# Peptides against a protein of PDB entry 5Z08: the designs that were tried, part 233

Target 1, 168 residues: chain A of PDB entry 5Z08
Amino acid sequence: RQKDEWAKKTSSLMKQLDWFIGEHLGAMLAAEELGGPVVGELMEIDPDDLSAGFNAHGKLKKATSQPDLDRRQRRIDDIWGPQDEQGQAHKRKRGADEALAASAEMRDLIEQLMNKLVEAGGDNSATYVEIPRESAAARFLVRSKVAMFHPNDARRLRLVDFGRDLDD
Target 2, 222 residues: chain B of PDB entry 5Z08
Amino acid sequence: GLPRLIDAIEEASKIPAKRRQTPIKPTIEKLTTHLYTHGASPDSLLRLADLLTLRNHLDQASLAAITRNLYPSSTVSDEVVLRFIGALGHGQLKPTLALQALFLRWLVMVYHLLENPGVLGQVYGVLFDLLDTAAIRPQLCHLLALVTRRKHVRPFRIQAILTLSRQTGGDPNLTGLLRVFKNYYPEIIVGDATKGRASAFKHPDPQWRQHLDEIQQRRSEA

## One batch from the design tools (peptide; made by RFdiffusion4, then SolubleMPNN)

Design b2_p23_3_s1 (from b2_p23_3, 12 letters changed)
Fold by OpenDDE base, seed 3:
Structure b2_p23_3_s1 (fold): chain B 168 residues (1-168), chain C 222 residues (1-222), chain A 23 residues (1-23)
Amino acid sequence: as target 1 above (168 residues)
Amino acid sequence: as target 2 above (222 residues)
Amino acid sequence: LARKLKELEEIYTRLAFEYELFS
């Protein structure tokens, strides 16, 4: 009975998470990947600082080179700039496709992180997921304090263990 | 070291300021400097939590200064958390509401360092019942936003927030908390009274966060 | 299952918090 309730709650929450990712977060992550505003704590940071990316600890890098700003501004302008109706339709389609891709990436990454945490059986070294790139999804998980990078390898991400009950 | 400073302050806290042989301010300054530089161990945090939450003869400025420099060097125990939660609310033995607001802010800023974040979920009702206290509401809503889980989002609490929001003219912090509730239950209609700007619950002190991260990094290297 | 639920609750809460409250 309790297991069934937990299963139902888990399923319900998973559906809500999938909805949240798909309807809200995916579009924002896609915008971030395309050089748009960074969601979360970094939104108050100067856009110039946001272009610098994150270090191995998920911290914002210092903006080194001006060229990335121009590329970002172009991308922002390409996303939000006045375009003709055809350009807007193409932008909307591209934006939708990118949002879907970002949603899928976020969902897959969360699933991998959760699976690795369960499989590790308490071995912290085994909890890391290898990520092919530092995505907006990965960065967002780190900013949200859901995940953390390996201290020495930014290609390794682990879920923060929230499940430690006091009774263990 | 830090323990000796705490000892001196504990002893001084038992004596009214007018009866102290030596001014305590220099010792408080040494303490706050030490805390800023090194942070507080779990044991030191507990002792400091008692100094901050229990009625004593320390002045409000000293208590506030300690709270503002209360950097954990490691984790924050449930016991420390419960000291601060127990200090909330109205009463002659309770700290001032201004100090309580600082405690809530502190809990927000160290939430990620709690040994068991679930402890706050266990006292959720106590926290929620304090929402009518205007002086602590901003920080309380922020903490509740972090602590809230689906199990806490009950119809009576939704209604309580909506009612309080109407009564307060749409406090943006209550609207922010209601948005968190809506994340668990999208069907929650934030009525017209909540059309106001929701608080974003931004980190209360980015500089404090950065400094905390530096202190925490030293621990990981040791 | 309970652990998974707790993890999901925390994930969802933190993501939603970061999204809505800091956006």
Scores: peptide ipSAE 0.264, ipTM 0.522, DockQ to the pose 0.308; fails the geometry check
Fold by OpenDDE base, seed 1:
Structure b2_p23_3_s1 (fold): chain B 168 residues (1-168), chain C 222 residues (1-222), chain A 23 residues (1-23)
Amino acid sequence: as target 1 above (168 residues)
Amino acid sequence: as target 2 above (222 residues)
Amino acid sequence: LARKLKELEEIYTRLAFEYELFS
C-alpha cells in the first residue's frame, strides 16, 4: 500500500516535470542553444518565436537583416530566412523540433543524473555523468543548483544530493 | 465524573432543543467547568470530538463553549485530530465555519500534545486546499505554518499561495505561510504583492496555554 | 522510492525557480 502510494506520487511528479520541461523549459533551452536569451531573461518563448531567430544580444530578430551576424545566427537565418508560406511552416516546424530536442536532452540528462545517484550507493565519486558537451540543459541544471560540475572536469556533472539536506 | 456528563450531553444531542425535557445548559456548564479544572482524557476527547464535529441538535454556543474548554489532560490521538480535520470545509453535514475556526485554533494550541504530529502532515493537502475559505484562513495558515515541512513545499502550492495572495490583496496570514515556505526554499520570490506585513503566528491565547500547562503538569505528578 | 520522490521534488522546485515561475 505505502509503496504503491509512493510509486503513484513519483509517477505523478515525473509527469509534472515532463510537462514543465516540454511546455516551458524546452523552448527556452532551444532558444539558448540557438543564441537566444538564457533561461530567466525571457519568461516565455513560443516555438514560433524561435523561428524568428535571435540577435547577438539574445533578442528576437526583428525582420531587419543585420549582415554581420555570428555564424550561429547565419545558420539560423539560412534555416529561418523569409521564405514563402511553405517556408514559414517549415520554420515553425523546425522551431518545434528544436524545442522537442531540447526537452528530450534535458529529460535524458535528469534521468541519467538520478540513476547515477542511485547507483552510487553513497559514493559521491560514482555519481558523475559524462556529458558530451556543455549544453543549455547542463548549464541550466547548474544554475538551478540541481547539478554541479566536477571541480576538475567540466565534462562531468553530478546531481546535488538533496537527500542529506532533507534527512537533516 | 466527566463520562457521565458526556453521556447526558450525547443523549440530549439526539433530541431537538424544543423537545428536551430538561435544559441542557446546566449540564454544558458542568462539563465546561470540569474540563477547565481537570481537562479531558483521550477517551473523553474522542467522545467530545464526535459531539463537536458530527451533526447533532446542540446549539452553536454550547459547541463553542466546549471547544474553548477542550483542554487535553494527556495526549491527543490521531483519531481525535482526524475528526476535527474531517469536519473542515463546506458541506451540509459539516460544522459552521466559525466552529471550524475554533477547531483549527484548538489544533494550533494543542499541537505539541499530538501523539503523532505527522498525522497533520499526511492531511496537509486537505488543509492546504481550504486556504481559499476566508473565514478559517487565519487559523489554517497558523496550523500550516506549524505543520509545513520541506516535502510539502511544492511548486504548485507556492504558486497557489502567490495567486491567492494577489487575489486577497496580500493577506498577512498567506504572507506568513509563504515566509515559512521560504525557510525551506530561499529562492521563493515573495513578489511585490506579498511585500505586505507577514503574520508572526503568535500563540492565539496565552492564558489558555498557561492553563493547559497547569493541567498537563498535574498529570506528570500523578 | 521515497528518496527518488524527494529528489524529483527538489529538482522540479529548483527548475521552477530558475525559470522564474514564481516571479
Scores: peptide ipSAE 0.285, ipTM 0.533, DockQ to the pose 0.285; fails the geometry check
Fold by OpenDDE base, seed 5:
Structure b2_p23_3_s1 (fold): chain B 168 residues (1-168), chain C 222 residues (1-222), chain A 23 residues (1-23)
Amino acid sequence: as target 1 above (168 residues)
Amino acid sequence: as target 2 above (222 residues)
Amino acid sequence: LARKLKELEEIYTRLAFEYELFS
């Protein structure tokens, strides 16, 4: 009975996490990957503000500044800039696809991190996941203090052991 | 006494109104008068909770009248609470949403008489998931405002309230509940949709409260 | 399972905090 309750709660929470990643984090992570603002540093950018594009520093461009020829900014402008109805539909679709991809990446990364922690059996050296790149997802996990990079290798990420900090 | 009145109503509840030999209204009036005068014991409360929550042939006016006079003379057991909670939501076998709103209002008004207030915290999720039901939302938010503890304030629930607040155009009751959440987590960002007036969750019926206090005082003197 | 749940709770909470559900 208790095991089943824990399983149900775990499943429920996983679904909630998946929902949160899909509905909220994914879009923001996608924006960051595209050269938008870092998640958590900028207030919820109005979709309309997102359409104004971001400068090379991830800050909202002032409405009067020419879109910086920066490839990242062009991509943002290509995603969010005023275009004809067809262009807007394509932009929306691309944005949605990137949000889905970012969501999937975040979800997969969390799953890998959790699995490695369980498999390691208390060996901290075995808890590291190799990441192909420093993604927005990886950075977000580190900023949120969910994960930590290996001190000597930024391609290795581990879950923060929350269990140890509670026993102290 | 009250048990005999309940017996008569229980028997009548099994029979469609058109097939009853005697009108039930006089018996309901006797019951409500008795409840108003003396309140209901824990045992009587349980029986009345069953009459109110289980599908029977009692009319809505009678059920509402009983609910409005459901003064506990003592404490309210977990079992009684759970009967009312179990009656909430949508379904053909469930009481009307209007009656459910009265049950929630009753739970708010008797909250201080619960034998175990923690029972509502255990069913917090069930209550919270009903917030989308507009007909019961005002009373539900009030009850949740009483029940909410730090353990209940979770990110998904914060987001759910925010989302529902946007969808409802900033329901004051949702804003009120979100303010309760902010008491535990001051850092909660209340989006523009929640800038509206919050409900203060005042006691829903001061006269009912006063009368309840009078009934409860008699118990302490006996 | 209990540990996993606790970890998930913490993960979710921290992610949500960083997402500015909390300021």
Scores: peptide ipSAE 0.264, ipTM 0.477, DockQ to the pose 0.295
Fold by OpenDDE base, seed 4:
Structure b2_p23_3_s1 (fold): chain B 168 residues (1-168), chain C 222 residues (1-222), chain A 23 residues (1-23)
Amino acid sequence: as target 1 above (168 residues)
Amino acid sequence: as target 2 above (222 residues)
Amino acid sequence: LARKLKELEEIYTRLAFEYELFS
């Protein structure tokens, strides 16, 4: 019974986190990854600048092709490029695709971090996830004090163990 | 075409304005119009970078006009980037600080078109050491905000920004850069001396960006 | 499970705080 309640609560919270990542963080992380404002800084992100890019109604078509890393930076201009209707549609689509990619990256990273923390059984050396790059997601997790980089290796990220009282 | 215009300007740049047989302004206007319409190829971009960064007899207005219309039609090579970076700082052989600010602004605006964004990370120290130069600081901080990675956030640089922030009375661009640093090291205390709004490092010219995108889109269709 | 939930709660709270969703 208690285990089932914990499982349900965990599932519910995971869904909320997934929603939060998808609806809020993903776009902002995509913007940051693209060279826009850093998430969580009191950047007056004029909501109008975000609103002009993120019109809610576009059904996220599954973008098939792994956009090359080089394409992500090119996507600032594609996201923020010319306001012709076709260009805007392509920008919106690309922006949406980047937001999805950023959301997925954040979600996957959180999941990996949590899994490694559980698997490590208290061995801090085993809690590190190897990250392929310093992503906006990784940086956000560090800023949020959710994760920490390895002192000597920026490719290794671990979840902050919130189960240990920070006072130890 | 663009190469012929560049040739004419290169030749004119070797000659003092008072000794030119023909006014260069019409050729500059043709160049800037062409750049505005079509952008610059990588090869043309390199040649233009040399014209902009090397000491020559072109007037500042012409150099500024070229820089303001320096739309890449493709990518920006490391060599082009390094020309602009090499042009930064103090010296009689270097471009004016006003022109350097335009170069930094340009680098910010074309950052996403760099063939290797990592090149700026390699010259991070050079860029960082110029933060004391007030005339270029706004654009420099913006560029550094884009370029900064954890490897660049070192204690001595944190301290340097903090010190410079105090000395400048809390330059919002330095505060903005320090926030970027804080993204990697949350424990960075932006001291009371940074009393002020941090720069958000917004795109310097949305219209320029839009026009760049139009030029870049034509490339993707070709 | 309890640990995982606690971690998730803290993760969500910290992410939301950093996003300034509740500010």
Scores: peptide ipSAE 0.273, ipTM 0.399, DockQ to the pose 0.269

Design b2_p23_3_s2 (from b2_p23_3, 13 letters changed)
Fold by OpenDDE base, seed 5:
Structure b2_p23_3_s2 (fold): chain B 168 residues (1-168), chain C 222 residues (1-222), chain A 23 residues (1-23)
Amino acid sequence: as target 1 above (168 residues)
Amino acid sequence: as target 2 above (222 residues)
Amino acid sequence: EAKKLKTLEEIYRRLAFDYELES
């Protein structure tokens, strides 16, 4: 009985989380991945200021035509640039596909993080998930204080210890 | 009760140790024992914050002992937070840097009990400007790592921390804070984590956390 | 199972909170 109630509540919460990720978070994460604003932050940062990066001396690197910046700018332009009606439909579809992909990535990452926490059996060293890249999803989880990177390895992510005995 | 103990310490704090009729140490021990057992109410926390932050005749060992046992039984008000923040920095009227480090450590450990976590965000600049103070930097970086939001991650602060990191030879706490900033600005080059130590900003005292949780749990049952 | 539920609740709370703060 109690196990069944927990299973039901867990399933319900997963559905709510999936809805939240899909309806609200996915598009913003996709925008971030495409070089748009970081989720939750209408950065009035001039894209030029972001693109310039900070060198070790904190000087804005001149936007050297780094191919990756051009690709991000093209993606931004492909998302936000004036396009003909057909182009707008393709943009909307591409945006929807990217939002779906970002949603799936976030969902998968949360699931992996939770699974590793369970598998670790209290060993904090075993709670790290290896991520292929620092994604918008990963950064968002860290900003939200849900996850943290390994201090010496940005490819390793773990759930934050919420400090509550989850057994209460 | 706790208020009476605070009253006695407040009165004693007005008098130099050599002029006190009675030793304060037994009263401090009673206070710390009470705090350890029951924690401090919001009102008691404010009074204790004043004792800890305002210039008085209490000895550093007593102040440190109170700070180490400053378990909130409930929430921490903005006023209490602001007392501790106002006590930071250099000056003849400020607490010692060692005591300031304990205050920052305390704020880290009770961050989840703040009535308004946003209050720390409002004083972010004050905290950030103290990063050059080596004695408090570890705890300050930890607190900033908790408090940092996008609105705080500005180009001038990115530059400031990069400059300070270079000047300090790559302080691991500054590197840790830069890593936090990188979550908002992915373009921030945090030096190869393989070559540099970054602080993970782990909880400063797991035993203190556990004991705090026990005190907080008793309140939820009452 | 209870641990999983509470973990999910906390994840959801933190994600939703950050979304609201940043919206």
Scores: peptide ipSAE 0.366, ipTM 0.735, DockQ to the pose 0.354; fails the geometry check
Fold by OpenDDE base, seed 1:
Structure b2_p23_3_s2 (fold): chain B 168 residues (1-168), chain C 222 residues (1-222), chain A 23 residues (1-23)
Amino acid sequence: as target 1 above (168 residues)
Amino acid sequence: as target 2 above (222 residues)
Amino acid sequence: EAKKLKTLEEIYRRLAFDYELES
């Protein structure tokens, strides 16, 4: 009985989490990955200034000097630029595909982080998940204080040990 | 009880050590023993924060001993936090930089017990402007790493950290803080600013944490 | 199992809170 209630509650919460990721978070994460605003950063900062990034001197990079930024901006323009109805449909589809991909990445990352925490048996050194890249999903988990990077390796992410606060 | 010990120390703190009729050290030892065993209530924390942050005739060793044993038995109020924040920086009326570093370390270790963690976010600018103070920088960067949210990650602060990192030869604590900023602003280049490794911002004292947890658990059972 | 549920609850709470603060 109690085990079945815990299983039911866990399943319900997983569905809620999957819904939240799929319906809200995925699209925003996809926008961040495509060079849009960081999730929740409607920064009052001119998006053009932010897109330029900062150089080693803390100065805004001029947009013109980074071909990869131009490629992201072109992708944004290719996604958001005025196109005919067919172009808009392709843009919407691409945006939806990127949102689905971002949702899947976030879901998989959470699952891996939880599995590693269980497998580690309390050894914090064994709780790290290796990530292929610093994604919007990974950064969001860190901002939310759900996960933390390894101090010396940005390719290693672990769940924050909520441990003792959860047993009460 | 703890209130009576605080009363005795408050009265003694008004008098120069050479003019005290009784040595204060035995009373400080009783206080620190009590704090270690039972922790401090919110009311006691406020009184102790005043003793630690206001200029008085207590010696630095006694103030440090109280700070090292300042285990909250409950939550930490905004008022207590603000007393410690107000004690930071340079000035003849402020505590020593060594004691300020202990206060910042304490705030890091009790951050999860704050009644309102947002209070530190409200004073973020005050904390950030002290990063040039080398003596408190390690603990200050650790606290800022906990407190930093999106609203704090502004271009002028990014530039300030980058500039200070260059001036300090790549202080690992500044690199660690910049890595925290990168979570909110992905375009921040951390590696170019410093040849050094980033600080991990690990818990400053695992034994202190364990003992705090034991004190907190005893309250939930009462 | 209880630990897994509590962990999921905390994950959800933190993600939702940061989303609301950032929206």
Scores: peptide ipSAE 0.359, ipTM 0.733, DockQ to the pose 0.315
Fold by OpenDDE base, seed 3:
Structure b2_p23_3_s2 (fold): chain B 168 residues (1-168), chain C 222 residues (1-222), chain A 23 residues (1-23)
Amino acid sequence: as target 1 above (168 residues)
Amino acid sequence: as target 2 above (222 residues)
Amino acid sequence: EAKKLKTLEEIYRRLAFDYELES
C-alpha cells in the first residue's frame, strides 16, 4: 500500500517534471545551447552584453571578434528574428527540435543522476554520471543546486545529497 | 546549564585578564564541553556570537575554542549570521583575521541550518568586496560558492575576480569561484581545473559535520 | 521509493525556483 502510494506519487511528480521540462525549460535550454541568454538572465542583462561573452580578462568580447559568437547570435536571430513565412516554419521546426532535444537531455540526465545515486549505496565516489559535454542542462542543474560537478573533472556530474534537508 | 556558563563568560569578558580574580579557562572548558555535547540553542548562539564578534577581554585561544565547538542544536537565525558577517573585514574593533576565517568556515559548515539562506545573498556584495583579504579568501570563496546565484554574477564582479586572480597569480579559490560563475556565464574562461588550479570546496571538517549531525538528530527525537 | 519521491520533489522544487528567479 505505502509503496504503491509512493509509486503513484512518484509517477505523478515525474509527469509534472516532464511537463515542466517540456513546456517551459526545454526551449530556454535550447536557446542557451545556441548561445542565447542563459536560462533566467533574460530580464536584467542586455542580451548584447551577454552574447558578447567575457574574455580571459573579464572584458565583454566585442561581438565582431569571435565568429562563433556571430554564429550563435545568428542562430538566435534565426530563431527569434523576423522570419519570412517559409523561413519561419523551418526555424520553428528547428527550434522545436532543439527544444525537444534539450528536454530529452535534461530528462535523461536527471534519470541517470538519480539511478547513480541509488546504485552507489552511499558511496559518493560512485554517484558520478559521465557527461559527454558541458550542456545547458548540466549547467542548469548545477545552478539550481540539484547537481554538482566533480571538482577535478567537469565531465563528471552527481546529484546533490538532499537527505539532510528532507528530514527537517 | 549553558546560560549560566555564558553569563560567567560575559561578565569575565568585561574585565582584563590581569584583573580577574579567577581564571576563566576552566569556565571556557566547561562551555566548550557543553557545546560539544549538546550544541547551542538559537538564543545561546546569539549570545555566543556577540562574545565572539564584539571587542572584549577574552583571549584569542578561548574565542577560537568556542568557535570550533559552536554546534547549533537547532537552526541558525539571520541575526546570528549578520553578527558574523558584521565582524568581517579590517578595523580596530573587528576580530582578528584568523578568527574571521574560523567564522567563515563555521558559516560554510552550518549553511544547511540557516533559517534563511537568502540572508547571505543579501550581503553578497559585502562578502565579495572582501576577496582581496588573503587571510580569509579561502573560506570566503567557499561561502560565496554556496551563496552565488545568477543575480550575483554580474559583469563587474566577473571582471573583478578575473583581475584579482591575475594579481594573486591564480589563487585556486578564486579559480574555484570562477568555475561557479561559469555555470551562469559559460563564456568565462576558467583556467584548466584539471591541473589542480581550482579549489574543490570540500567540506572543511568531515568530523565536525558528523558530530553536528549527531547533535541535530537528538533534537529531532526530543 | 520514499527517498526517490523526496529526491524528485526536491529536484522539482529547486528547478522551479531557479526558473521563477530567472523569469
Scores: peptide ipSAE 0.369, ipTM 0.746, DockQ to the pose 0.351; fails the geometry check
Fold by OpenDDE base, seed 4:
Structure b2_p23_3_s2 (fold): chain B 168 residues (1-168), chain C 222 residues (1-222), chain A 23 residues (1-23)
Amino acid sequence: as target 1 above (168 residues)
Amino acid sequence: as target 2 above (222 residues)
Amino acid sequence: EAKKLKTLEEIYRRLAFDYELES
């Protein structure tokens, strides 16, 4: 009885999480990956300041100096620029595909993080998931205080210890 | 009980050590033992915060001992937090920087017990402006790493950390804080010039955490 | 199982809260 209730509650919560990721989070994560606003409050940062970034000296880089930033600006222009009707349909489809991809990445990352926590059996060193890149999904989990990066390896992510000893 | 011990220490704190009729050390030991065993209620925490943050005649060892045993039995109010924040920085009336570092460490360790974690976000500027104070910087960076949200990650603060990192020769705590900022602004280059390993901001005291959890569990069972 | 559920609840709460604060 109790196990069945836990299984039902877990399933229900997973469905709610999947819905939340799919309906709300995926599109915003996709926008962030495409060089749009970071998921959250649109800081009144001049888009030029965002595109320029900050160098190791804390100076605004010229927008032109980082090829990745130029790609980001181009992606912003590609996402928000005036497009013909055919371009709008392709853009909507691409946006939907990117939102689905971002949703899938977030869901997979959460699942991997949870699986590693279970497998580690209390060994914190074994709780790290290897991530191929620092994605919008990974950054969002860290901002939300759900996950943390390994201090010496930004390719390793783990769940934050929520400190409640879950009463066994 | 704990209130009576606090009363005795409050009265003793008004009197210079040389003029006390009774040694305070035995009363401090009773207080710290009680705190270790039972923790402090919200009301007791406020009174202890005043004892720790206000200028009085208590010795630094006693203040440090109280701070090291300041286990909340419940939540931590905004008022308690603000007492500790108000005690930070330079000034003749402020606690020593060593004691301030202990307060910041305490705030890190009890962050999950704050009634309103947002209170630290409201005083973010005050905390951030103290980063130049080397003696408290490690614990301050750790606290800021917990408190930082998007609204706090502003260009001027990014620049301030980068500047201070250069001036300090790449303090690993500043690098760690900048890495936290990078989560909100991926464009932030945590440059190689800060050859320092970024701080992991690990829990400052695992034994203290475990003991806090034991005290907190007793409340949930009652 | 209980641990998994509580972990999921906390993940969901933190994700939803961060979204609501940032929306």
Scores: peptide ipSAE 0.363, ipTM 0.744, DockQ to the pose 0.345

